# Ledger of designs, part 126: peptides against a protein of PDB entry 3EFO

Target 1, 262 residues: chain A of PDB entry 3EFO
Amino acid sequence: SQLADLYKSCETDALINFFAKSAFKAVLHQPLKVIREILVNQTAHMLACYRKNCASPSAASQLILPDSMKVLPVYMNCLLKNCVLLSRPEISTDERAYQRQLVMTMGVADSQLFFYPQLLPIHTLDVKSTMLPAAVRCSESRLSEEGIFLLANGLHMFLWLGVSSPPELIQGIFNVPSFAHINTDMTLLPEVGNPYSQQLRMIMGIIQQKRPYSMKLTIVKQREQPEMVFRQFLVEDKGLYGGSSYVDFLCCVHKEICQLLN

## One batch from the design tools (peptide; made by RFdiffusion4, then SolubleMPNN)

Design b2_p15_4_s2 (from b2_p15_4, 8 letters changed)
Fold by OpenDDE base, seed 1:
Structure b2_p15_4_s2 (fold): chain B 262 residues (1-262), chain A 15 residues (1-15)
Amino acid sequence: as target 1 above (262 residues)
Amino acid sequence: TPEVRFDMETQSWLE
């Protein structure tokens, strides 16, 4: 069927880009509450239509999606949690305006990375491999106190270090003897010159490639104050300003789909 | 058509 083919060929990243720009344009003439409701409704309606007309039989307790739209909910939740769509006094007007304009000019690839960052476990690097480490889900549950992670969203880059990160890696990256000696005020990694340092720099370079903005590096130590900023980019977790976790959003979408179909 | 399922009871994606 034409409808089934449509869902099969759906480009979710392009769809999210469209929804983001549509919503961010709408903020000029519609209340934020209404915009958020529309986005949730659109998500639910698309998936309800699939369930009704295209989906294989499934239990009532299961949310079913075509594979092409597997990441639609997580991206939609990230969009809903963006500061542009939140009416919180803690978020400055300037920040909202800035991010709004940024997204309005972003291409599909840029918006994809912006809404869902890359989170790379660099403590697992094989210096003899040309392969980048596999990205992990953007959640605190995927972090390790013994690990070192690189996060990038096209605008910002963070190097997160667990409190128990290996001293040999600390030495390799920063040329200091321990975690405590790392200077978090630096925005550039030192030129240590060992294979691990070189590999990390290569990865950072690859991430920076084809991005329209130069990402400033922020060094983040676990359990220090700046980690709070880093945690805001763990987009699958509950947001600081009232946004839902990914799991909670899935439940919300499922509930709304059921309401539409019943 | 390939599909994915999220189970609300276990709150996990089905393998």
Scores: peptide ipSAE 0.644, ipTM 0.962, DockQ to the pose 0.879
Fold by OpenDDE base, seed 5:
Structure b2_p15_4_s2 (fold): chain B 262 residues (1-262), chain A 15 residues (1-15)
Amino acid sequence: as target 1 above (262 residues)
Amino acid sequence: TPEVRFDMETQSWLE
């Protein structure tokens, strides 16, 4: 059917870009609550239509999506949790205006990375390999106290270090003997010159490629105050300002779909 | 048609 063909050819990244720009434009003339409701409603209607007309049989307790839209819910949740759409007094007007303007000018690739960052487990790096480590889901559940992770969203770059990160890696990256000796005020990694340091710098360079803005590097130690900023980019978790986790959002969408079909 | 499913009871994806 024509409808089935439309879902098969759906480009979720382009759709999210459209929803983001539409929502951020609507902020100027619609209440934030209404905008959020519209976004959830549009998502639910789209998926309800698929379930009714295109989807294979599935249990009522299952949310079913075409493969082309498998990441639609997670991106939509990230959009809904963006500071521009949140009604919190803790968020300054300047920050809202800044992020709104940024997204309004972003292309599809830029907005994709912006809403869902790349999180790389660099403690697993093989210095003999030229391949980038596989990205992990943006959740605290994927972090480890023994690990070191690099996060990038096209605007910011974070190097997160667990409290029990390997001393040999710390020395390799920072040329210091322990976690306690790491200076988090640094915005650039030292040029240590060993293979591990060079590989990390290479990875950072690759991430920076084709990006319109130079990403500022922030070094983050686990359990220190600056980690709170880093955690805001773990977009699948519950937001600091009351935003839903990815799982909670999936349940929300499923309930909305059931209401539409019943 | 390729599809993905999320089970609400187990809160896990079924590929």
Scores: peptide ipSAE 0.642, ipTM 0.962, DockQ to the pose 0.885
Fold by OpenDDE base, seed 4:
Structure b2_p15_4_s2 (fold): chain B 262 residues (1-262), chain A 15 residues (1-15)
Amino acid sequence: as target 1 above (262 residues)
Amino acid sequence: TPEVRFDMETQSWLE
């Protein structure tokens, strides 16, 4: 059917870009609560239509999506949790305005990265490999105290270090003997010059490539205060300001779909 | 038709 074909060919990243810009435009004229409700309703309606008209049989306890929209919920949740759509006193009006303006001018690829960052386990790097490490899901559950992770969303870049990150890697990156010696006030990695350092710099360069903005590097130590900022980019987790986790959002969407189909 | 399913009971994607 035409409808089935539409879902099969759906470009979720473009759809999210559209929803983001529409929502961020609406912020000027509508209450944030209404905007968020509209986004959830639109998501539910699209998926309800699929379930009703296109989907294969599934249990009532299962949320079913076409493969083309498999990432729609996670991106939508990220959008809903964006500071532009949240009215929290902890977020300045200037920050909201800034991010709103940025997203309004973003292309599809930029907005995709912005809403769902790349989180790379750089502790797994092979200095002889030309391939980037596979990104992991943006959740604290994917971090490890023994790991070192690079996070980038097109605007910010974070180098997160676990409390038990390997000293040899710390030495390779920072030319210091231990975790405690890392200076988190630095915004640039030192020019150590060893293969690991060079590989990391190469990766950072690739991430920065074709991005419209130069990403500032923030070095973050696990369990230090600045880590809280980093954790806000773990978008699948429950947000600090009341945003839902990815799983919670899936349940929410499923509930809405069921209600629509009753 | 490729589909993905999330089970609410197990809170996991069905693979």
Scores: peptide ipSAE 0.639, ipTM 0.961, DockQ to the pose 0.901
Fold by OpenDDE base, seed 2:
Structure b2_p15_4_s2 (fold): chain B 262 residues (1-262), chain A 15 residues (1-15)
Amino acid sequence: as target 1 above (262 residues)
Amino acid sequence: TPEVRFDMETQSWLE
């Protein structure tokens, strides 16, 4: 059917970009609560229509999506959890205005990275390979106390260090003997010149390539206070200011779809 | 058409 073809050819990244800009424009003349409800409603209606008219048979306990929209829920949840759409006093007006303006000017690729960051396990680097390590899901469950992770969203870059990060990697990257010696006030990595340092710098360069903004680097130690800022970018986890985890959002969407179809 | 499924009971994606 024509409808089935439409879902098959759907470009979810473009759709998210559209929803983001539409929502952020609506902030000027609609309550945030209403905007969030509209976004959830639109998501549920789209997927309900698919389930009703296009989807193969599935159990009532299963959320079914076309492959082209497999990432729609996670990106939608990220959009809903963005500071622009949150009604919290802890979020400054300046921060909301800043991010709103940024997103309104972002292309599809930029907005995709902005809403769902890349999280790379740097501790698994093959210094002889020129390939980027495979990104992991943006969740605390994917972190390791023994690991080092690089997170980037097009605006910010974080290097997260586990409390049990390998001393050899710490020395390779920072030229210090241990985790305790790492200075988190630095915004630039030292040029140590060894394979680990060079590979990490190469990866950072690739991530920065063709991005409209120079990403500020923040060094984050696990269990230190600044880690809380980093955790806000673990977008699949529950948000600090009332945002849902990815799993909770999936359940929410599924529930609404069932209500629409029953 | 290719589809993906998330099971609410197991809270996991089905392969």
Scores: peptide ipSAE 0.647, ipTM 0.962, DockQ to the pose 0.894

Design b2_p15_4_s3 (from b2_p15_4, 9 letters changed)
Fold by OpenDDE base, seed 5:
Parts: sequence; C-alpha cells; structure tokens
Structure b2_p15_4_s3 (fold): chain B 262 residues (1-262), chain A 15 residues (1-15)
Amino acid sequence: as target 1 above (262 residues)
Amino acid sequence: TEHYLYDMETQSWVE
C-alpha cells in the first residue's frame, strides 16, 4: 500500500523495535519518567547530529528528518504513548505486564504494525479489484461519518462504522437494513455471500496472513461506548491517558534539538 | 531529497 511504502523502513523498524525492548526492559529498574526522557533525548540527539553534520542550513522553525528516519518520530511517539510507559491508574497492572511481554517477544515486523496500525477505508472498495485499498493515517481527521474503516495492529482488528454509513454497504456486509440494526456483539462477519462481503473477508484474510496471533474482530459504531477503545489506536491523535499527538511530539523534539544546537 | 522538512509554524511538510 501507499502508506506501507511510505512508512516502512528497515532502519526505522529496527530502531523502534530496539527502543521498545530497551525501554520495556528498563521499566523493571528505572522510573517511567526517566525512561520517557531518555527516549526523547535519544531521538533529539540523533536528529540534532544529522542537522549539524549532514543537513544544509535551514530555518530554525523547521524540523529536518533524514530520509531513513522520516517516520521515526511518529513511531517513537507511539512507543511513548504505550500503556507500558504510562503511569496511570486506569491501566491495570495485568494489561501493562501483558503488553510488555508481548513486545519483548516481537520481531521487527510485528512491532512495526503493533505500534502503528493499518487503517483501511473499506467504503472505498472496488469489488472488481483484488487490490487492497490504500491505508490512511491513523487519525480521527481521516475518518468520516459516511465511511467504514478497518483497523488492524497484529493483535486486534476493528471494523469502524460511521453514523451515516451507506445503507447499501451495511446491507452488503451485515445483511441488515440500517446502521441501527448492526449487532456489535458479534466477533465474526456474517457470510452474506455477495461480492462486497466476500472482498472484505478476503482483505481481512490477507491482513491476518503471516501474523503470529489471530486477531479478534471488534465491530464499532461511531459515538457508541466501544468507540473509545478504537480511538486509542488512532495513534497520531492525542492519547486518552495523556499522550501527545504526533504534531505535539514533533514540536517537543524540535524544541529539544534547538536546545542542543543553540 | 536526502531529508524532509516539517514547518512548525504551518504544521506541514515542506518539500
């Protein structure tokens, strides 16, 4: 996909995997605040070094990212927003321990998808094409009330439906007449048998391929309670538990770089 | 190009 090509880098993937495992190991003997500061500082130092030694002079208001690290900040922000590195009472010890252990055993490809999910606009599907729709950025700004989106992070799969989702698509996927009739308690899509349903199932199958874990499907209606869980995977947005948006993180990194160089 | 620029004022990428 277009997004996969844009965000996939062997170097960045390896780095985020390394940083994640290092940070999650450090949780056992260092304060979370210190760990987060180290991660930000390391990011800033790498980019400051590039700006100083490798990049042409530019305006002070501009952040310079080397091609090989174009997506490093977004992944780093995702790591920083992970529940393992957050000290919030809303996050259970069991959940933190579980995710920590999962990441500690993840390969480079697995951790990449885990930290930055794939978000697909299902409402744009062409039933005559076998190609996957192009992924969009994981942000609420990319959602639409008229749209249907599939999100997957290697562990979970969500089918998000806008309140104004087209009835014809709802009928095609669920074989019900309207949004209100969709049962969100189901974890499997019905076998409706039409081309649209079959294509969606195929896409889900492709996403599941070569993944070590079977992803559970959760159907989410916009503005219903379960949507809050779904929104946690929109990793470029501000986190529910105090994490920064991607834009805010970029500003933070830029500030640190300026402090290092000025 | 060898690098990407993000403008903090406009909050956008500059090519």
Scores: peptide ipSAE 0.343, ipTM 0.882, DockQ to the pose 0.616
Fold by OpenDDE base, seed 1:
Structure b2_p15_4_s3 (fold): chain B 262 residues (1-262), chain A 15 residues (1-15)
Amino acid sequence: as target 1 above (262 residues)
Amino acid sequence: TEHYLYDMETQSWVE
C-alpha cells in the first residue's frame, strides 16, 4: 500500500484542518504557549478517551491509536511546528502572517498536503507505467544518496538529488553528464524529451493539478546549502526551530495520556 | 485493523 492510502483519512484531515484554523485564529488573542498546550492536551484527551473506553488492554509502554486517528499525531506535530505557532526571532512577522492567512483559507485537501508533503522516489520511476511511485515518509531516513526525490506541499516543489544519484537519470532529467553539472539555479526542468523526462514532467503536472497555487520548483543537491531549506519539509524529523520529531512527539503524547489516565 | 500500537520501549509500530 502507498502512503497515500494511509493518510487519506477524511476524518483526520478534517480535524487537523479545524485545529489549524482554530489555532491560527487564536494566535490573535492568546499566547502561543497556551495555544500549543491546548493542541497537545486536546490530542491527548481524545486518545486517552479511546484508550479508556474503546481499546483492549495493552502494555503501559504502548501508545494506542484508533484507526480513525492513526495519523492524527503526525499531523498535529506538523501543525505545532508551523512557524505561525512558533515565537522564534528567526521567523519574520511577515512570514507568520503570510502562512497564517494561507492556512485560514485552505480546504481540507490543501491543508493535508501543506502540513504533510508528498515525497516521491523519482529514481524508481517505471517509464512503462503511468502510475505514480509510492510516497515515502517525510524523513531523512527515507532518503538515499543514490536516490532522486520529488517533494511537494502545495506551495513548494523540490527535486532532491543524492550525491550518488545515477548519472543516467541525471542525463535523462537535466541533459548533463553528472551531478556536478546540475544547475541548481534553474526553476524549470529542461525539455529533454526522453521517456524518463516525460514521465517526470507528467508526475509534476499531476501534482500541480487542482492546486490553488503554482508551485515553484527548486533543485536541491544533497550536502549543499540549499538542502537546509528542503530538510525543513521533512516534517517527521526534528524541526530547525525547536520542533520535535514525530517519535519525540509520540512519546510526549503518550506521557500526557498516561498522566490523564493515572 | 481496529487500532495501531506504537511501542515506546522499542520505538516501533507493533501492528
Scores: peptide ipSAE 0.353, ipTM 0.887, DockQ to the pose 0.618
Fold by OpenDDE base, seed 4:
Structure b2_p15_4_s3 (fold): chain B 262 residues (1-262), chain A 15 residues (1-15)
Amino acid sequence: as target 1 above (262 residues)
Amino acid sequence: TEHYLYDMETQSWVE
């Protein structure tokens, strides 16, 4: 994806890894509200410094990001929206403890994928190509009722199916005639054996490669209850538990930068 | 470009 390509050339991955581990360590001794504020402040200070010292004058309504930190806000927002830092009652203490421990041991590449999942439009697969489809931004706006998407964050893997997913693809993946016939209780794809099925399995294998944890597959139908869990991984959208959308977070950061500089 | 601009009014990246 465009975001992934940009991220590869940025130092954001290392920064997010550092901030995540620092924040998750601080959770044991500091209030979550304070930790979140510190993260936002640090982000704003870094960007304010750039605006003051490195950037050309621009309109007051514009947020300026250096190339090396272009994707910092989106990843920072993902960090802030992580269950470890949200402390919502809907999230069990065990889950927070589990994710905290996981992130504390993650390398840069692992944390990158963890905070910003890979979302692949597998309905666009070319069975004659060995290339992975380009990842799309993790937002509901990038989904389509006619599409099938694979999401992976290094811990979980979801296969999301739109209500109007192509029957031929459904047949190819699940060997069933329609969307309604898909069993969402399965955690493994059937061995259908056709080229599309094989390619999907290959993609899943590639995603799983060099990951420290085996990702369990969850089949998700659009508009069914389990989709709510899937939507939590659409990290650019507004969070279910009070987290901001990416756009809202950008506005927040911008306001804080302006406050620092004025 | 060495930096990127996001316009809060249009909610879009400035090209």
Scores: peptide ipSAE 0.355, ipTM 0.886, DockQ to the pose 0.630
Fold by OpenDDE base, seed 2:
Structure b2_p15_4_s3 (fold): chain B 262 residues (1-262), chain A 15 residues (1-15)
Amino acid sequence: as target 1 above (262 residues)
Amino acid sequence: TEHYLYDMETQSWVE
């Protein structure tokens, strides 16, 4: 994906890893609100410094991102929307503790995938190609009712199916005739044995490769209640618990930068 | 380019 390519060319992965661990350490002795404010402030200060000292003059309505930090805002927003940094009663202390512990031990590569999942359009899979399908941005806007998508964050793997998913693909993956026949309680894909099934399994294997944890597979049908869990991983969208969309976060950062430079 | 521009009014990346 474009995001993945950009991420590889910058140091954002290291920065996010550092910020995540720092923030997750701070939760032990600082209020969550303060931690979030610090993270936003740090982001704004870094970008304000660039705008002031490194960037050519631009319109006030434009946010300027250096190449090395092009994806910093999106990852920062993902960090801010993580359950560890959210003070919502709906989030259990156990879940916060669990994710905190996981991230504190993650390397740069692991945290990268954890905060911004890989979302693959499986319905576009070319069985004749050895290449993985290009990842799409983690947003509902990139989903299709006619599509099938695989999402992975290093800990969990989701197979999302649109309500209008092609029956032939459903048959190829699950060996059932229709969307309605798919059993979402399954944690493993059947070994159907056709080229499409084999290719999908290969892709899943590649994604699992070099990951420290075995990712549990969850099958998700569009418009069913469990889809809510899946949507939490569409990190560019507005969060269930009031987390900002990527666009809203950009606006927030921009306003803070302007305030700093005024 | 050295940097990327996001226009807040149009909510889109500037080429």
Scores: peptide ipSAE 0.368, ipTM 0.891, DockQ to the pose 0.631

Design b2_p15_4_s4 (from b2_p15_4, 7 letters changed)
Fold by OpenDDE base, seed 5:
Structure b2_p15_4_s4 (fold): chain B 262 residues (1-262), chain A 15 residues (1-15)
Amino acid sequence: as target 1 above (262 residues)
Amino acid sequence: TSHVLYDMETQSWIP
């Protein structure tokens, strides 16, 4: 059908960019609650239409997404959880204004990374490979106490270290003997000169070169207070300021779709 | 398939 073809041609990243800019423009003249509701409704309506007109009959307990929109919910949830769309006193007006202005000028690729960060398992690096490690989902469930992860969203870069991260990797990256010796105030990695350090620096360089903004590096130790800032970028988890987890949002969307179709 | 499925009861994607 013509409608099916339309969904096939849909690009989620472009939609998210559009929705983000539209929403961030709307904050100037509409209540945040209304904006959030509109975004959820738009998501539900698009998917309801697909289910009604394009999808084969399925169980009521199943959420059906066209392939072209398979990641729409996760990105939409990220948008909804952005500080610009949250009315919380803990979020400064300056931060909201800053992020709003940034997103308003972002291209599709930039906004994609901004809303859903790249999370790389650095502890799995192959020093003989020039390829980036495969990204993992942005959730605490994908972290490990024995792991080291690099997170980047185009604006910020974090190097997260588990409390049990391998001493040999710590030595390789920071030239210190243990986790406790890592200085989290540094914004640059030392020039240690071993293959692992060089590979990590190369990866960081590749990530940075693809983005228009210089990303400040923040070193994060697990279980230290600054980790809370890092965890805000684990966008599939429940948000600190009332945002839903990805799973919860899927449930919400499913419920809305069912309500529209019944 | 032209679509993906998420089962709300099992909280899992159906391949």
Scores: peptide ipSAE 0.307, ipTM 0.874, DockQ to the pose 0.852
Fold by OpenDDE base, seed 2:
Formats: C-alpha cells, structure tokens, sequence
Structure b2_p15_4_s4 (fold): chain B 262 residues (1-262), chain A 15 residues (1-15)
C-alpha cells in the first residue's frame, strides 16, 4: 500500500517527536499562532533547501520530498491539528494539558503512532493468517459502509462499523444478528470464540503490545453521534476545529516553498 | 538522492 511504502522509508519519526515536544514546551511562553507558523516555516525551509540543493529539476506543480522526509508533511499536519496547538473554546484546558504532558513523555515510536493512527480494515481479515491487515490511510475516503475498521493511536482504540457491514461479521464479533443490535456502550468485545473473533482479539492484542497505556475500546456505528469523535482521528481529512486536510497542507507547504525559492 | 514527488494538480503521488 501507499502508506506502507511511505512508512518503509520513514526517517522523520525522531524529528516529529522533537518538533512536537519543542512546540508543546513553547506553548507555555509563546502564542499558539506563532508556534504554528514556526512549524510550517521550518517544514517549508527544510524542503526548500532540499529542492534547491539536492533535487533534480521538476515541474513547478510538483512537491519534492527527500526519501528521508516522505512522511514529514503528514506528521507535521497532524501535529498542527493537535488540540494542544489549537485555540478553540470547545477544547478544555484540562484536555490540552493532558495531551501536552502525554506527548512530552512519549518516545519516538509512541509519538509516531499518536500523531498518525493505525487504521486497519478488519473486514478483510484472513482468519488463517498471522499477518496484520495492511493499514489504510486515515481518511474517510478509505472507509466503506460495508466495512469494519479498527483505529488505534496508542491511547484510544475504535472499532468502526459501517451501516452495511456484513451481518456474518457482526455475528462473529458481537454475537448479535444485525448492526442495529450492536451495543455501543460496551468497552470490551464479547468472547464469542469463533475464528474471526479470535483473530480480531489477537490483532487488538498485538496493537496493544509495547504500548505504555492500555487503550480503551470504543465501538462506533456509522452515522451515530459518537462517530464524530472517531472522525477526528481521520487525520488526513479536514479537522472539525479548523485543521487542514493533508492535501490542503501539502498545497500550503508547496506554496511556501515556492515563495522561499523565488 | 532518492525522493518522491507529489503532483499538486493531480493530487497524487508520482512514483
């Protein structure tokens, strides 16, 4: 998958960790707007330098990223969209403080997962395979009404169910006959005991491994109110509180680079 | 040096 290819050569995880901690420290003594501007400028400057000094000529409409920085923009956008760096009345001071402190203590691997969640198509599981399903990009465009997806960011775990998710899978996971019968108040999956249920539990276990925090499971039905919370973790989409989509952010960075090089 | 391209017009990665 495209995501797998990007992560294969990802060398910016340490950099993002540093930027995150630096920014979150700066929140204590600098305006949020300034911090966000600095992060964008730093991103643009690094990429502009590469384009100028290291890259071969290309079309003006093309953004060039060194292999080591392929995923820098997506992570940077996720950082910029984090509640700690947003000035919105809907976000409580306690929530900002909590997430700030969490990130300040995170290692490189933890922060990577935190900023860009794993989104796994559970409906594609091969019960005979020990392999995790390939993660998809964190965007609504990758969801399917017929699908079931597991999202995890090291702190939260969501099981998202499409309105048309297969009844047989619903039965396999929840031991109920239909989508309508799923109880979204549960925080634990029932032990149904069939191969599919066991495989899903195994996957959840693998995801939980080596994480410093126990991830709470939230069951989310498509088109129900709690889905709005889930959608905030689709980090490549436009944020509810004014954050840019990944594509929009790329355009912004590209524009900034062009301005720097002109 | 190895690099990747993102086309802003097509909004797609170029391998």
Amino acid sequence: as target 1 above (262 residues)
Amino acid sequence: TSHVLYDMETQSWIP
Scores: peptide ipSAE 0.316, ipTM 0.872, DockQ to the pose 0.656
Fold by OpenDDE base, seed 1:
Structure b2_p15_4_s4 (fold): chain B 262 residues (1-262), chain A 15 residues (1-15)
Amino acid sequence: as target 1 above (262 residues)
Amino acid sequence: TSHVLYDMETQSWIP
């Protein structure tokens, strides 16, 4: 509920879409380092302006975010961590080109979901409710070994299962007796037909219907090799290719704000 | 205007 309220700022969504497209256009004629610096600088300048002109004095250790921009840093960090803006040899030119083109054509809603995935605690589903479960922050700290989570970013869908996920839910979703029996090569959930399975399928359907691209489902078991791919979508954590965690990025932005104001 | 605070020392949001 708190997270839902946090991400309801339509203004930030538009800004991120603009910044993403601007940055992804700029990669054609500017060095990646310069583009990243500009994005960080713009973020810091906007927040510094607010602190200077709109905020009451606060402790030096506190970062002040206006309500309209409270989610700007997290999305900006996600943008900065996108493969298009990373100069890593591990990322193919084709992949960068592909994602660049995708984002260049995305609307505000699509880019929002693309940069910050929806992570849903499926193990908390109320079969009597037609509402989607409240999304959690995209961080490993929000996962549970006893939990089952659905992640979607508009292009990919993952069903992550903790090693200690409830056998009852596993049976309900996959019609198998245990975690070990789950086939991760499946791209579709079986038609089990119980209320829980139906609710999950309904949720997946709702998520899919709102997106222009068909999302392939990947079943992910905790501690198996494919989980590493899934973890890359936990965008608030430290990135594989040197991207900062959300907390680290906040620290960076805070330092830059202080430099601008002092 | 309403705002939120993040304390860098405690690494926590202040409501």
Scores: peptide ipSAE 0.308, ipTM 0.869, DockQ to the pose 0.636
Fold by OpenDDE base, seed 4:
Structure b2_p15_4_s4 (fold): chain B 262 residues (1-262), chain A 15 residues (1-15)
Amino acid sequence: as target 1 above (262 residues)
Amino acid sequence: TSHVLYDMETQSWIP
């Protein structure tokens, strides 16, 4: 199931916003490790309470989430993996301070997008359609070497191109004959003027439309060094500088719940 | 009460 569909049926966005701001405020006077533990514990307690009092008995290997919080774990994991809550030398103090300040002022909608980016399969665009393509989960497993994906988190926008992305799409977007000819130093797409280019620009415009910040565009080629930056936004995967995958986090939460109910 | 199940062994959501 797509996260977007799941999110529509839950109220996790407000909760994550609250947790994020609370945690980011606490960073000023509490150790990061403690903050992370608190977040996990709070999550586990809420879910444990539900399991104990509201859910029917299930197999020990099954994690039960209330419908209203079914996407809580994925967002919580994203929060926990945010640079503000990570003490890693690879992340500058300035970057942490910057992101902290940004999130502290974000509304619910902005923080939602910030923690879990929108990843769109651009290679599936129908030039005759005005509809946005359905977002895919933010994981490398959902990428394709033959695909082109647009990722946006409200602050950054990435256009990721697979090594085997269709030449016709490359031509349509960049007006160059092949993947190799794409200049990744560009921060703006050329105005090629064909229907595909126009549609892509429209999509980018829609994504930008209600965001408070202008998103810088970064063009990323698969397997090039700059792709590592892009991969950091694949939030369901294991973090480059720490943090668990979504699946691993679920296991962690499940363990904690079981301990609480033991 | 509606809920979602995730099976930790199969690493999949149960419909």
Scores: peptide ipSAE 0.295, ipTM 0.864, DockQ to the pose 0.662

